# Peptides against a protein of PDB entry 4DOW: the designs that were tried, part 12

Target 1, 157 residues: chain A of PDB entry 4DOW
Amino acid sequence: TFSWVGRPLPNRKQFQQMYREICMKINDGSEIHIKVGQFVLIQGEDNKKPYVAKLIELFQNGAEVPPKKCARVQWFVRFLEIPVSKRHLLGRSPPAQEIFWYDCSDWDNKINVETIIGPVQVVALAPEEVIPVDQKSEETLFVKLSWNKKDFAPLPP

## One batch from the design tools (peptide; made by RFdiffusion4, then SolubleMPNN)

Design b1_p9_8_s1 (from b1_p9_8, 3 letters changed)
Fold by OpenDDE base, seed 1:
Structure b1_p9_8_s1 (fold): chain B 157 residues (1-157), chain A 9 residues (1-9)
Amino acid sequence: as target 1 above (157 residues)
Amino acid sequence: EPPKLKAVP
């Protein structure tokens, strides 16, 4: 169950109410609050790892009937989401915890909030910084580079 | 079941 936290933020978009924070109620009765600017895991395809995204906007879309709780996101990609034929462009074998900023607009960046699995920690690093990898879990993900379907590039600001 | 959100190789 998802519910808005706080009052709508001012905006000029017809049929849309924007929010800063949303509450996820978990089966055990506990609650997780997620805010704009945080990173989340999004439900992936069957037998695939969850997608990783940064929340840009939280909004209720009144143009839909019934209204939907939605989010706009900045996508990240896992190394295995990059085509096999282009993975060599990285020039190294990345650890499993490395993700890449998706620098393309061809993907729909609107999601339904019910696809959010939960928050995840993402840390931006300089290229020369070593990723502290825990092979037992992917609790923390790391990003150094962007991917624009053609090549890898330094992480955007 | 959530829809496909992005292309997968």
Scores: peptide ipSAE 0.034, ipTM 0.696, DockQ to the pose 0.128
Fold by OpenDDE base, seed 4:
Structure b1_p9_8_s1 (fold): chain B 157 residues (1-157), chain A 9 residues (1-9)
Amino acid sequence: as target 1 above (157 residues)
Amino acid sequence: EPPKLKAVP
């Protein structure tokens, strides 16, 4: 169950109300508040790991019937989401906790908030920094590079 | 079922 937190932000879009925060109520009755700028896990396909995204906008789309609670996201990709034929371009075997900034606009970046599994921590690292891998958890993900379907590139400061 | 948002290999 998802509900908006706070008043709508000023917005000129006629059929949309923008928000800075949403409340996710989980099975045990507890609440998780997620804000614009935070990172989330998005429901993936069966037997696949969840997608990773950064929330850049939260909005209710009143043009839909019924109105939908939505988000605009910046996608990240897991290494296994990269085509096999291109993986060699990384030049190394990344740890499971490494993700990559998706530097393309060919993917739909609008999601329904109901696809959000929960928040996740994403930490940006310099190329020379070692990823502190924890084999028991994906509590924290790490990003060093972007992927633009052609090659990997360092993240700009 | 969640929508397919991204391409997969």
Scores: peptide ipSAE 0.034, ipTM 0.699, DockQ to the pose 0.113
Fold by OpenDDE base, seed 2:
Structure b1_p9_8_s1 (fold): chain B 157 residues (1-157), chain A 9 residues (1-9)
Amino acid sequence: as target 1 above (157 residues)
Amino acid sequence: EPPKLKAVP
């Protein structure tokens, strides 16, 4: 169950009400609050790990019937989501915790909030910084590079 | 069940 937290933010978009925060109610009755700017895990396809995304906007889409709670996201990709034929371009074997900033516009960046599994920690590192390796946990994910379907590139400052 | 969100290869 998802519900908005707080009042709608001022915006000029027709049929949209923007919010800063959403509440995700868990089965045990506890609640998790997720805010714009945080990172989340999104339900993946069958037998696939959850997608990783940064929340850019939270909004209710009043143009839909019924109105839907939505989010706009910046996608990240896991190494295994990159085509096999292009993985060699990384030039190294990344740790399991590494993800990549997806720098293309071919993916729809609007999601329904009900696809959100929960929050996740993502830490940006410089290319020369060492990723702490803990193969037993994906509690924290790390991003050093972007992927634009053609090559890897350093993250912009 | 969930909609396809990404153009996964």
Scores: peptide ipSAE 0.034, ipTM 0.698, DockQ to the pose 0.131
Fold by OpenDDE base, seed 3:
Structure b1_p9_8_s1 (fold): chain B 157 residues (1-157), chain A 9 residues (1-9)
Amino acid sequence: as target 1 above (157 residues)
Amino acid sequence: EPPKLKAVP
């Protein structure tokens, strides 16, 4: 169950009410608050790992009947989401915890909030920094590079 | 079931 936290933000978009925070009530009755700017796991395809995304906007889409709670996201990609024929462009075998900033606009970046599994920690690193692989960082994802369907590049500023 | 959000390799 998802519910808005706080009052709608001022905006000029017709049929949309924007919010800064949403509450996710999970099965044990506890609540998780997720805010714009945080990173989340999104339900993936069958037998696939969840997608990783950064929340850019939270909004209720009043154009739908009934209105839907939605989010606009910045996508990240896991290494295994990159086409096999282009993975060699990385020049190394990345650890499982590494993800990449998706630098293309061809993907739909609008999601239903009900597809959010939960929050996740994403840490940006410089290229020379080593990705730690220990128990403390097991649930943490790391990003060094962007992927634009053509090549890998340094992270956007 | 979630909608198709992005292409799969």
Scores: peptide ipSAE 0.033, ipTM 0.696, DockQ to the pose 0.113

Design b1_p9_8_s2 (from b1_p9_8 with P1S L7A)
Fold by OpenDDE base, seed 4:
Structure b1_p9_8_s2 (fold): chain B 157 residues (1-157), chain A 9 residues (1-9)
Amino acid sequence: as target 1 above (157 residues)
Amino acid sequence: SPPVLKAVP
């Protein structure tokens, strides 16, 4: 169950009410609050790992009937989501915790909030920084590069 | 300095 937290933000869009925070109620009764700017796991296809995304916008889409709670996201891509024929372009074998900023507009960046599995920690690193692989950082994903379907590129500082 | 993840859709 998802519910908006707080009052709608000022917005000129006729059929969209924007929010900064949403509450996700878990089966055990606990609640997780997720805010714009945080990172989330999105339900993947069958037998696939969840997608990773940064929340850019939270909004209720009143143009739909019934209205839908939605999010606009910036996608990340896992290494194994990259076509096999292109993976060699990285020039190294990334750790499982590494993800890549998806620098393309061909993916729909609108999601239903019901597809959100939960929050995840994503940390940007400089190319020379080592990705921690210890148990303390096992839940954390790391990003150093972008992927634009053609090549990898460094993230701007 | 570490890269900054932009809030760009």
Scores: peptide ipSAE 0.035, ipTM 0.650, DockQ to the pose 0.037
Fold by OpenDDE base, seed 1:
Structure b1_p9_8_s2 (fold): chain B 157 residues (1-157), chain A 9 residues (1-9)
Amino acid sequence: as target 1 above (157 residues)
Amino acid sequence: SPPVLKAVP
């Protein structure tokens, strides 16, 4: 179950109510609050790892009947989501925790909040920085590069 | 300088 936290933010869109935060109620009754700007795991296809995304906007879409709780996201891609024929362009074997900023507009960046599994930590690193692997960061994902379906590129500082 | 994850409007 998802519910809005706080009052709607001012916006110019006729059928949308914007929010800064949403509450996700878990099966045990506990609650997780997720805010715009945080990173989340999105339900993937069967037998696939969840997608990774940064929340850009949280909004209720009143144009739909019934209204839907939605989000705009910036997608990331896992290495294994990149076509096999293009993976060599990275020039290295990335650790499992590395993800890439998806620098394309061909993916729909609107999601239903019900597809959110939960929050995840994403840390940006310089290309020369080593990805730390410890118990505290086992679930932390790291991003160094963008992927635009053609090549990898450094993230702007 | 470490990269900053851009806030995309």
Scores: peptide ipSAE 0.035, ipTM 0.650, DockQ to the pose 0.035
Fold by OpenDDE base, seed 5:
Structure b1_p9_8_s2 (fold): chain B 157 residues (1-157), chain A 9 residues (1-9)
Amino acid sequence: as target 1 above (157 residues)
Amino acid sequence: SPPVLKAVP
């Protein structure tokens, strides 16, 4: 289950209540708090790995009946989500832990919070930096580049 | 230094 943490943030949208933080309660009764600005895993399609996203906004949509807990996100893309015909543009075989900043507006960036699986660590690296692969970093994802459906580009410094 | 991810608006 998901519940809001704290009071709504001031905003001018009549039917939306914005929040800084949400609480995710898992099966054993423990709680995970997730804040705007953190990275999360989002439930993927059948037979696909979870999506990766950065939380930009948390809000309750009061225009819907019943009201829904939602989020706006910045998407990342996994290498295998990139069309096969374009993968060669990277010029290398990326490790499984590498993701790419999705620099397009064609994807809907609104999600239901119930699709959030949990938090994930995302670390930005310079293009020349090596992605560390060890036991401690197995669950950490790394981003060096953006993808805009045409080519890859370095992240802003 | 590593690049900086865009800040939350």
Scores: peptide ipSAE 0.036, ipTM 0.654, DockQ to the pose 0.034
Fold by OpenDDE base, seed 2:
Structure b1_p9_8_s2 (fold): chain B 157 residues (1-157), chain A 9 residues (1-9)
Amino acid sequence: as target 1 above (157 residues)
Amino acid sequence: SPPVLKAVP
């Protein structure tokens, strides 16, 4: 169950109400609050790891019937989501905790909030920085590079 | 220093 937290933010979009925060209520009655700017795990396909995204906007889409709670996101991509034929372009074997900023527009960046599994921590690193890998957990994901379906590139400072 | 992940405006 998802519910808006706080009052809608002013915006000029006719059929949308924007919010800064949403509450995810879990079956045990506990609540998780997720805000714009945070990172989330999104339900993936069967037998696949969840997608990773940064929340850019939270909004209720009044153009839909019934109105939908939605988010606009910046996608990240896991290494294993990159086509096999292009993975060699990285020039190294990344740890499982590394993700890449998806620098393409071919993926729809609008999601339904009900696809959100929960929050996740994403930390940006410089290319030369070592990813601290803990084999016991994937609690934190790390991003050094972008992927634009052609090549990897450093993130801008 | 690490880069900052900026939101798309």
Scores: peptide ipSAE 0.036, ipTM 0.653, DockQ to the pose 0.035

Design b1_p9_8_s3 (from b1_p9_8, 4 letters changed)
Fold by OpenDDE base, seed 2:
Structure b1_p9_8_s3 (fold): chain B 157 residues (1-157), chain A 9 residues (1-9)
Amino acid sequence: as target 1 above (157 residues)
Amino acid sequence: SPPKLKKVK
């Protein structure tokens, strides 16, 4: 289950109450707090790796019936999400821990918080920095480049 | 469907 933490932030959106933090209640009774600006894993398709996203906004959508706890996100893509015909544009075989900033507006960036699996660590690196390869664990993901459906580019500022 | 499959209108 998910519940808001703290009071709504001031905003002018008619049917939206903005929040900074949300609490995720886990089966064992423990709680994980997730804040705007953090990275999360989003439920993917069956037999697929979870999606990766950065939380941009957390809000209660009062325009829906019933009201929904939602988030706006910045999407990232895994290498295997990129079309096969375009993967060669990277010019290298990325490690499994590398993800790419999705630089397109064609995807819906609003999600229901119930699709959040949990937090994940994402580290931005310069192109020349080496990505630590740990086949034992993929707890940390790394991003160097963006993907705009046409080509890879330096990470946005 | 996963959020990524939803297109912005």
Scores: peptide ipSAE 0.057, ipTM 0.766, DockQ to the pose 0.138
Fold by OpenDDE base, seed 5:
Structure b1_p9_8_s3 (fold): chain B 157 residues (1-157), chain A 9 residues (1-9)
Amino acid sequence: as target 1 above (157 residues)
Amino acid sequence: SPPKLKKVK
């Protein structure tokens, strides 16, 4: 169950109410609050790992009937989401914790909040920094590069 | 709507 937290933010969109925070109530009754700017895991396809995204906007879309709780996201991609024929462009074998900033517009960046599994920690690193692979950091993902379907590049500023 | 849906071209 997802519920808005707080009052709608000021905006000029006629049929959209924007919010800063959403509450996710999980099975045991506990609540997780997720805010704009945080990173989340999103339900993946069958037999695939969850997607990773940064929340850009939280909004209720009143143009839909019935109104839907939605989010606009910046996508990240896992290494295994990159086509096999292009993985060599990285020039190294990345750890499982590495993700890449998706620098393309071919994917819809609007999601239903019900697809959100929960929050996740994403840490940005410089290209020369080493990704710490430890049991204590298994829940943390790391991003060093972007991927634009053609090549890898340093992260956008 | 499923997540990471490609835009129809």
Scores: peptide ipSAE 0.196, ipTM 0.833, DockQ to the pose 0.109
Fold by OpenDDE base, seed 1:
Order: sequence, then C-alpha cells, then structure tokens
Structure b1_p9_8_s3 (fold): chain B 157 residues (1-157), chain A 9 residues (1-9)
Amino acid sequence: as target 1 above (157 residues)
Amino acid sequence: SPPKLKKVK
C-alpha cells in the first residue's frame, strides 16, 4: 500500500498533484517513507535484478482513470543492462555493486509507485576511488560514470 | 511493471 505524505506541493500542471514524500506500508504493518531525491529499487523482469533509479518527482496523475500514483525517475543501469557489444568500452570488469548514470532521454522515466521495491543507498565516487565491495551483500551501490549508449563518461554535476 | 524501454537492447 502506497499513501501520500503531507500536502501537495505547488505546481502548474493541470492534472497532476505533486508530493514530497510517499509512505510504503508493508504487510506486517511497518512502513517506509520515501522522499524525492532518494534512490529506489524498481521491480525488474523475472530472473533479473531490480532496476535502480533516483526519484525526481512524486505525483498523482489525475489524467488517468482511475488516478495513479506515479514517479518520475533518473535511471541508472547495471553493467548487465549495457549491450554486450559495448561493455568493453568500460575497460575493466566492474564489481556487482557498480551502477551507471543513464544519460539518455529515450527511456520512459515515468513509473507507477507500485513497482518500487524499496529504498537503496547509492554513493557517488570519483573514478579513482576504490569501491568498497561487500561480497556478502549489495546493500550499497556505487556510481562513478554515466552511460549514454555510446560511451562512458564522468558523472554529470 | 517498469517501462518497456528499460529493457536491454
């Protein structure tokens, strides 16, 4: 169950109400609050790892019938989401905890909040910094580079 | 489900 937290934020979009925070209530009654600017895991396809995204907007889409709780996201990609023919451009074998900022506009960045699995920690590092990989868990993900379907590049500001 | 365009090409 997902519920808005707080009052709608001011905006000029005709059929959308924007929010700062959403509450995800789990079956045991506990709840997790997720805010704009946080990173989340998004439900992936069967037998695939979840997608990773940063929340840009939380909004109720009143143009849909019935209205839907939605989010706009900045996508990240896992190494295995990069085409096989392009992976060599990285020049190294990344650890499993490394993700890449997706620097393209071709992907739909609107999601239904129901696809959110939960929050995840993402840490930005300089290229020369060592990723502190924990082989026992992938609790924290790390990003050093962007991917724009052509090449890897330094992170955007 | 996530956007269809999110799939690996």
Scores: peptide ipSAE 0.055, ipTM 0.778, DockQ to the pose 0.101
Fold by OpenDDE base, seed 3:
Structure b1_p9_8_s3 (fold): chain B 157 residues (1-157), chain A 9 residues (1-9)
Amino acid sequence: as target 1 above (157 residues)
Amino acid sequence: SPPKLKKVK
């Protein structure tokens, strides 16, 4: 169950009410608050790891019937989401915790909040920094590079 | 309703 936290933000977009924060109530009755700017795991395909994204907007889409709670996201991609024929462009075998900033506009960046599994920690690193793989960072993902469907590049500023 | 969809022109 998802519910808005706080009042709608000032907005000129017709049929949209924007918010800063949403509350996700999980099975044990506890609540998780997710804010714009945080990173989330999004439901993937069966037998595949969840998608990773950064929340850039939270909004209710009143143009739909019934109205839908939605988010706009900046996508990340896991290495296994990159086509096999292009993976060699990385020049190394990345650790499982590495993800890449998706620098393309061909993917729809609108999602239903019901697809959000929960928050996740994403840490940006310089290329020379080593990705720590310990118990403390077991669930932490790391990003060093962007992927634009053609090549890998340094992270956007 | 797949969460990750390609844009349709």
Scores: peptide ipSAE 0.246, ipTM 0.844, DockQ to the pose 0.096

Design b1_p9_8_s4 (from b1_p9_8, 3 letters changed)
Fold by OpenDDE base, seed 2:
Structure b1_p9_8_s4 (fold): chain B 157 residues (1-157), chain A 9 residues (1-9)
Amino acid sequence: as target 1 above (157 residues)
Amino acid sequence: SAPVLKPVP
């Protein structure tokens, strides 16, 4: 169950109400609050790792019937989401905790909030920084590079 | 919840 936290933010979009925060209530009655700017895990396909995204907007889409609680996201990709034929372009074998900023517009960046599994920590690193790898946990994900379907590139400062 | 559809590698 998802519910808005706080009052809607001022915006000029006719059919949308924007919010800063959403509350995810889980089965045990506990609540997880997720805010714009945070990172989330999103339900993936069967037998696949959850998708990773940064929340850019939280909004209720009044143009839909019934109104939908939605988010606009910046996608990340896991290494194994990159086509096999292009993985060699990285020039190294990344740890499982590394993700990449998806720098393309071919993916729909609007999601329904009900696809959110929960929050996740994402830390940006410089290319030369070492990723602290703990093989027993994926508590924190790390991003050094972007992927634009052609090549990997350093993140802008 | 339904998964978000993304291009498959």
Scores: peptide ipSAE 0.028, ipTM 0.676, DockQ to the pose 0.165
Fold by OpenDDE base, seed 1:
Structure b1_p9_8_s4 (fold): chain B 157 residues (1-157), chain A 9 residues (1-9)
Amino acid sequence: as target 1 above (157 residues)
Amino acid sequence: SAPVLKPVP
């Protein structure tokens, strides 16, 4: 169950109410609050690892019937989501905890909040910094580079 | 809920 936290933010869109924070209620009754700017895991396809995204906007879309709780996201991509023919461009074998900033606009960046599994920690590193590998692949993820479907590039500031 | 779909490599 997802519910808005706080009052709607001012916005110019006729059919949308924007929010800063959403509450996700877990089966045990506990609550997790997720804010704009935080990173989340998004439900992937069957037998696939969850997608990783940064929350850019949280909004209720009143143009839909019934209204939907939605988010705009900045996508990240896992190494195994990159085409096999392009993986060599990285020039190294990344650890499982490394993700890449997806620097393209061809993907739909609107999601239903119900696809959010939960928050995840994403740490930006310089290319020369060593990734500290943890025991759980979803505990902490690291990003050094962007991927624009053509090549890897330094992470945007 | 349905999972988000992304291009497959």
Scores: peptide ipSAE 0.028, ipTM 0.675, DockQ to the pose 0.162
Fold by OpenDDE base, seed 3:
Structure b1_p9_8_s4 (fold): chain B 157 residues (1-157), chain A 9 residues (1-9)
Amino acid sequence: as target 1 above (157 residues)
Amino acid sequence: SAPVLKPVP
C-alpha cells in the first residue's frame, strides 16, 4: 500500500497533484518512506533483475479513473540490458554492481508507484575509482558512465 | 504488481 506524505506541492498542472514523499507499507506492517531524488528498484520482467531508477517526480494523476499514484524517473541500465552487439564498447567486463545512466528519451519514464520494490543505494564514482565488490557493499550499485544507445560517456559532475 | 515495460536488449 502506498500513501502520500505531506501536502501537495503548488503546481499549474490541471489534473496532477505533486508530492515530495510517499510511504510504502510492507507486509510486516512497517513503513518505508521514499522521497524525490532517491534511487529505487522497480519490478522488471519475469526472471529478470529489477530495474534501477532515480525518482524525479511524484504525482497523483487525476486524469485517470481511478486516480493513480505515479512517478517520473531517470532510468539506469544494467550491463545486461545493453544490446549484445554494443557491449564491447565498454572495453571491459563490468562487475555486477555497475549500472549506467540512461541518456536517452525513448523510454517511457512514467511508472506506477506500485511497481516500486524499495529503495536502493547508488553511488557515483570517478572513472579511476575502483568498485568495491565486498559483501558489505553487495546491495550497493555504482555508476561511472552514461549510455546513450551509441556509446558510453563519462558522467558529468 | 505488474512489471515495468522496457525495451528488450
Scores: peptide ipSAE 0.027, ipTM 0.669, DockQ to the pose 0.150
Fold by OpenDDE base, seed 4:
Structure b1_p9_8_s4 (fold): chain B 157 residues (1-157), chain A 9 residues (1-9)
Amino acid sequence: as target 1 above (157 residues)
Amino acid sequence: SAPVLKPVP
């Protein structure tokens, strides 16, 4: 169950109400609050690891009947989502905790909030900085580079 | 809920 937290933010879109925060109620009755700017795991295909995304906007689409709770996201990509023929461009074997900023617009960046599994910690590192795999929880993900379907590059500003 | 679909690598 998902519900909005707080009042709608001022915006100019006629049929969209924007919010800063959403509440996710889980099976045991506890609540998880997720805000714009946080990172989330999104349900993927069967037998696949969840997708990773950063929440950019939270909004209710009032043009739909019934209205839908939606999010706009910045996608990340796992190494195994990169074509096999291009993985060598990284020049190294990344740890399982490494993800990449997806620097393309060919993926739909609008999701239903019902696809959100929960929050996840994503830490940005400099390209020369070592991923502390043994020092951090296995649930923490790290991003050093972007992927634009052609090559890896330093993270955008 | 339905999973998000991405292009196949």
Scores: peptide ipSAE 0.028, ipTM 0.675, DockQ to the pose 0.161

## One batch from the design tools (peptide; made by RFdiffusion4, then SolubleMPNN)

Design b1_p10_1_s1 (from b1_p10_1, 5 letters changed)
Fold by OpenDDE base, seed 4:
Structure b1_p10_1_s1 (fold): chain B 157 residues (1-157), chain A 10 residues (1-10)
Amino acid sequence: as target 1 above (157 residues)
Amino acid sequence: AEKYLLPPLE
């Protein structure tokens, strides 16, 4: 169950109400609050790891019947989402915790909040910094580079 | 190809 937190933010979109925060009620009855700017895991396909994204906007889409709670996101990609023929461009075997900033606009960046599994910690690192891969840090993801479908590049500002 | 084409989880 998802519900809005706080009052709608001012906006000029005719059929949208924008929000800063949403409340996610999980199975045990506890609540998790997620804000714009945080990172989330999004349900993936069977036998696939969840997608990773940064929340850019939270909004109720009144153009739909019934109205839908939605989010606009900045996508990240896991290494296994990159085509096999291009993976060699990284020049190394990344740890499972590494993700890449998706630097393209060809993907739909609007999601239904119902696909959000929960929040996740994403830490930006310089290329020379070591990604800690231990049992304590397995819940944290790390990003060093962007991927634009052609090559890897330094992380954008 | 579109990345997000999945139905809601809950």
Scores: peptide ipSAE 0.038, ipTM 0.690, DockQ to the pose 0.077
Fold by OpenDDE base, seed 5:
Structure b1_p10_1_s1 (fold): chain B 157 residues (1-157), chain A 10 residues (1-10)
Amino acid sequence: as target 1 above (157 residues)
Amino acid sequence: AEKYLLPPLE
């Protein structure tokens, strides 16, 4: 289950209440607090790795009936999500821990918070920095480049 | 139920 933490942030959106933090209660009864600006794993299709995103906004959408707890996100993409015909543009075989900043606006970036699996650590690196090899690919993810459906590019400062 | 467009699947 998900519940808001703290008081709503001031905003002028007609049907939305904005929040800084949300509480996620998991099966064992423990609680995980997730804040705007953190990175999360989002449920994907069966037998597929979860999606990766950065939380930009947390809000309750009062325009829906019933109201929904939602988030607006910045998407990342895994290498295997990139079309096979374009993977060669990277010029290297990336480690499983590498993800890419999705630099397009064609994807819906509004999600239901119920699709959030949990937080994840994402570390930005310079192109020349080495990505350490981890046994668990979901433990820490690394981003060096953006992907705009046409080519890879260095991350903006 | 609300739906949103997901990124491409792996």
Scores: peptide ipSAE 0.030, ipTM 0.654, DockQ to the pose 0.275
Fold by OpenDDE base, seed 3:
Structure b1_p10_1_s1 (fold): chain B 157 residues (1-157), chain A 10 residues (1-10)
Amino acid sequence: as target 1 above (157 residues)
Amino acid sequence: AEKYLLPPLE
């Protein structure tokens, strides 16, 4: 169950009510609050790892019938989502915790909030920084580069 | 629509 937290933010879009925060009520009855700017895991395809995204906007889409709770996101991509023929462009074998900023506009960046699994920690690192792989940081994902379907590039400052 | 094609879970 997903519920808006707080009052809607002022906006000029006719059929949208924007929010800063949403509440997820999970199976055990506990609640998780997720805010714009945080990173989340999105339900993936069957037998696939969840997608990773940064929340850019939270909004109720009144143009749909019935109205839907939605989010606009910035996508990340896991290494295994990159075509096999292009993985060599990285020039190294990344650890499982590394993800890449998706620098393309060909993907739909509007999602239904009900596909959100939960929050996740994403840490940006400089290229020379080592990705820590231990039990304490196993749940943390790290990003050093962007991927634009052609090549990898350093993240903008 | 290339990546996010999943239907609603609810």
Scores: peptide ipSAE 0.038, ipTM 0.685, DockQ to the pose 0.078
Fold by OpenDDE base, seed 1:
Structure b1_p10_1_s1 (fold): chain B 157 residues (1-157), chain A 10 residues (1-10)
Amino acid sequence: as target 1 above (157 residues)
Amino acid sequence: AEKYLLPPLE
């Protein structure tokens, strides 16, 4: 169950109510609050690991019937999401915890909040910094580079 | 529209 937290933010977008925070109620009754700017895991396809994204906007889309709770996200990609033919461009075998900032606008970045699994920690590292290997790969993810479908590049400033 | 094509869970 997802519910808005706080008042709608002022905006001039017709049919949209924007929010800063959403509450995710878990089965055991506990609540997780997720804010714009935080990172989340999003339900992936069958037999695939969850997608990783940064929340850019939280909004209710009143243009739809019924209104939907949505989010605009900045996508990250896992190494295995990159085409096989281009993986060699990285020049190394990344650890499972490494993700890449998706530097393209061709993907739909609007999601339904119901697809959010939960929050995740994403840490930006300099290229020379070593990624620590945690017991659980989903505990903390690390990003050093961006991917623009053509090559890897330094992380955006 | 390339990556996210999953239907809502609820």
Scores: peptide ipSAE 0.039, ipTM 0.687, DockQ to the pose 0.078

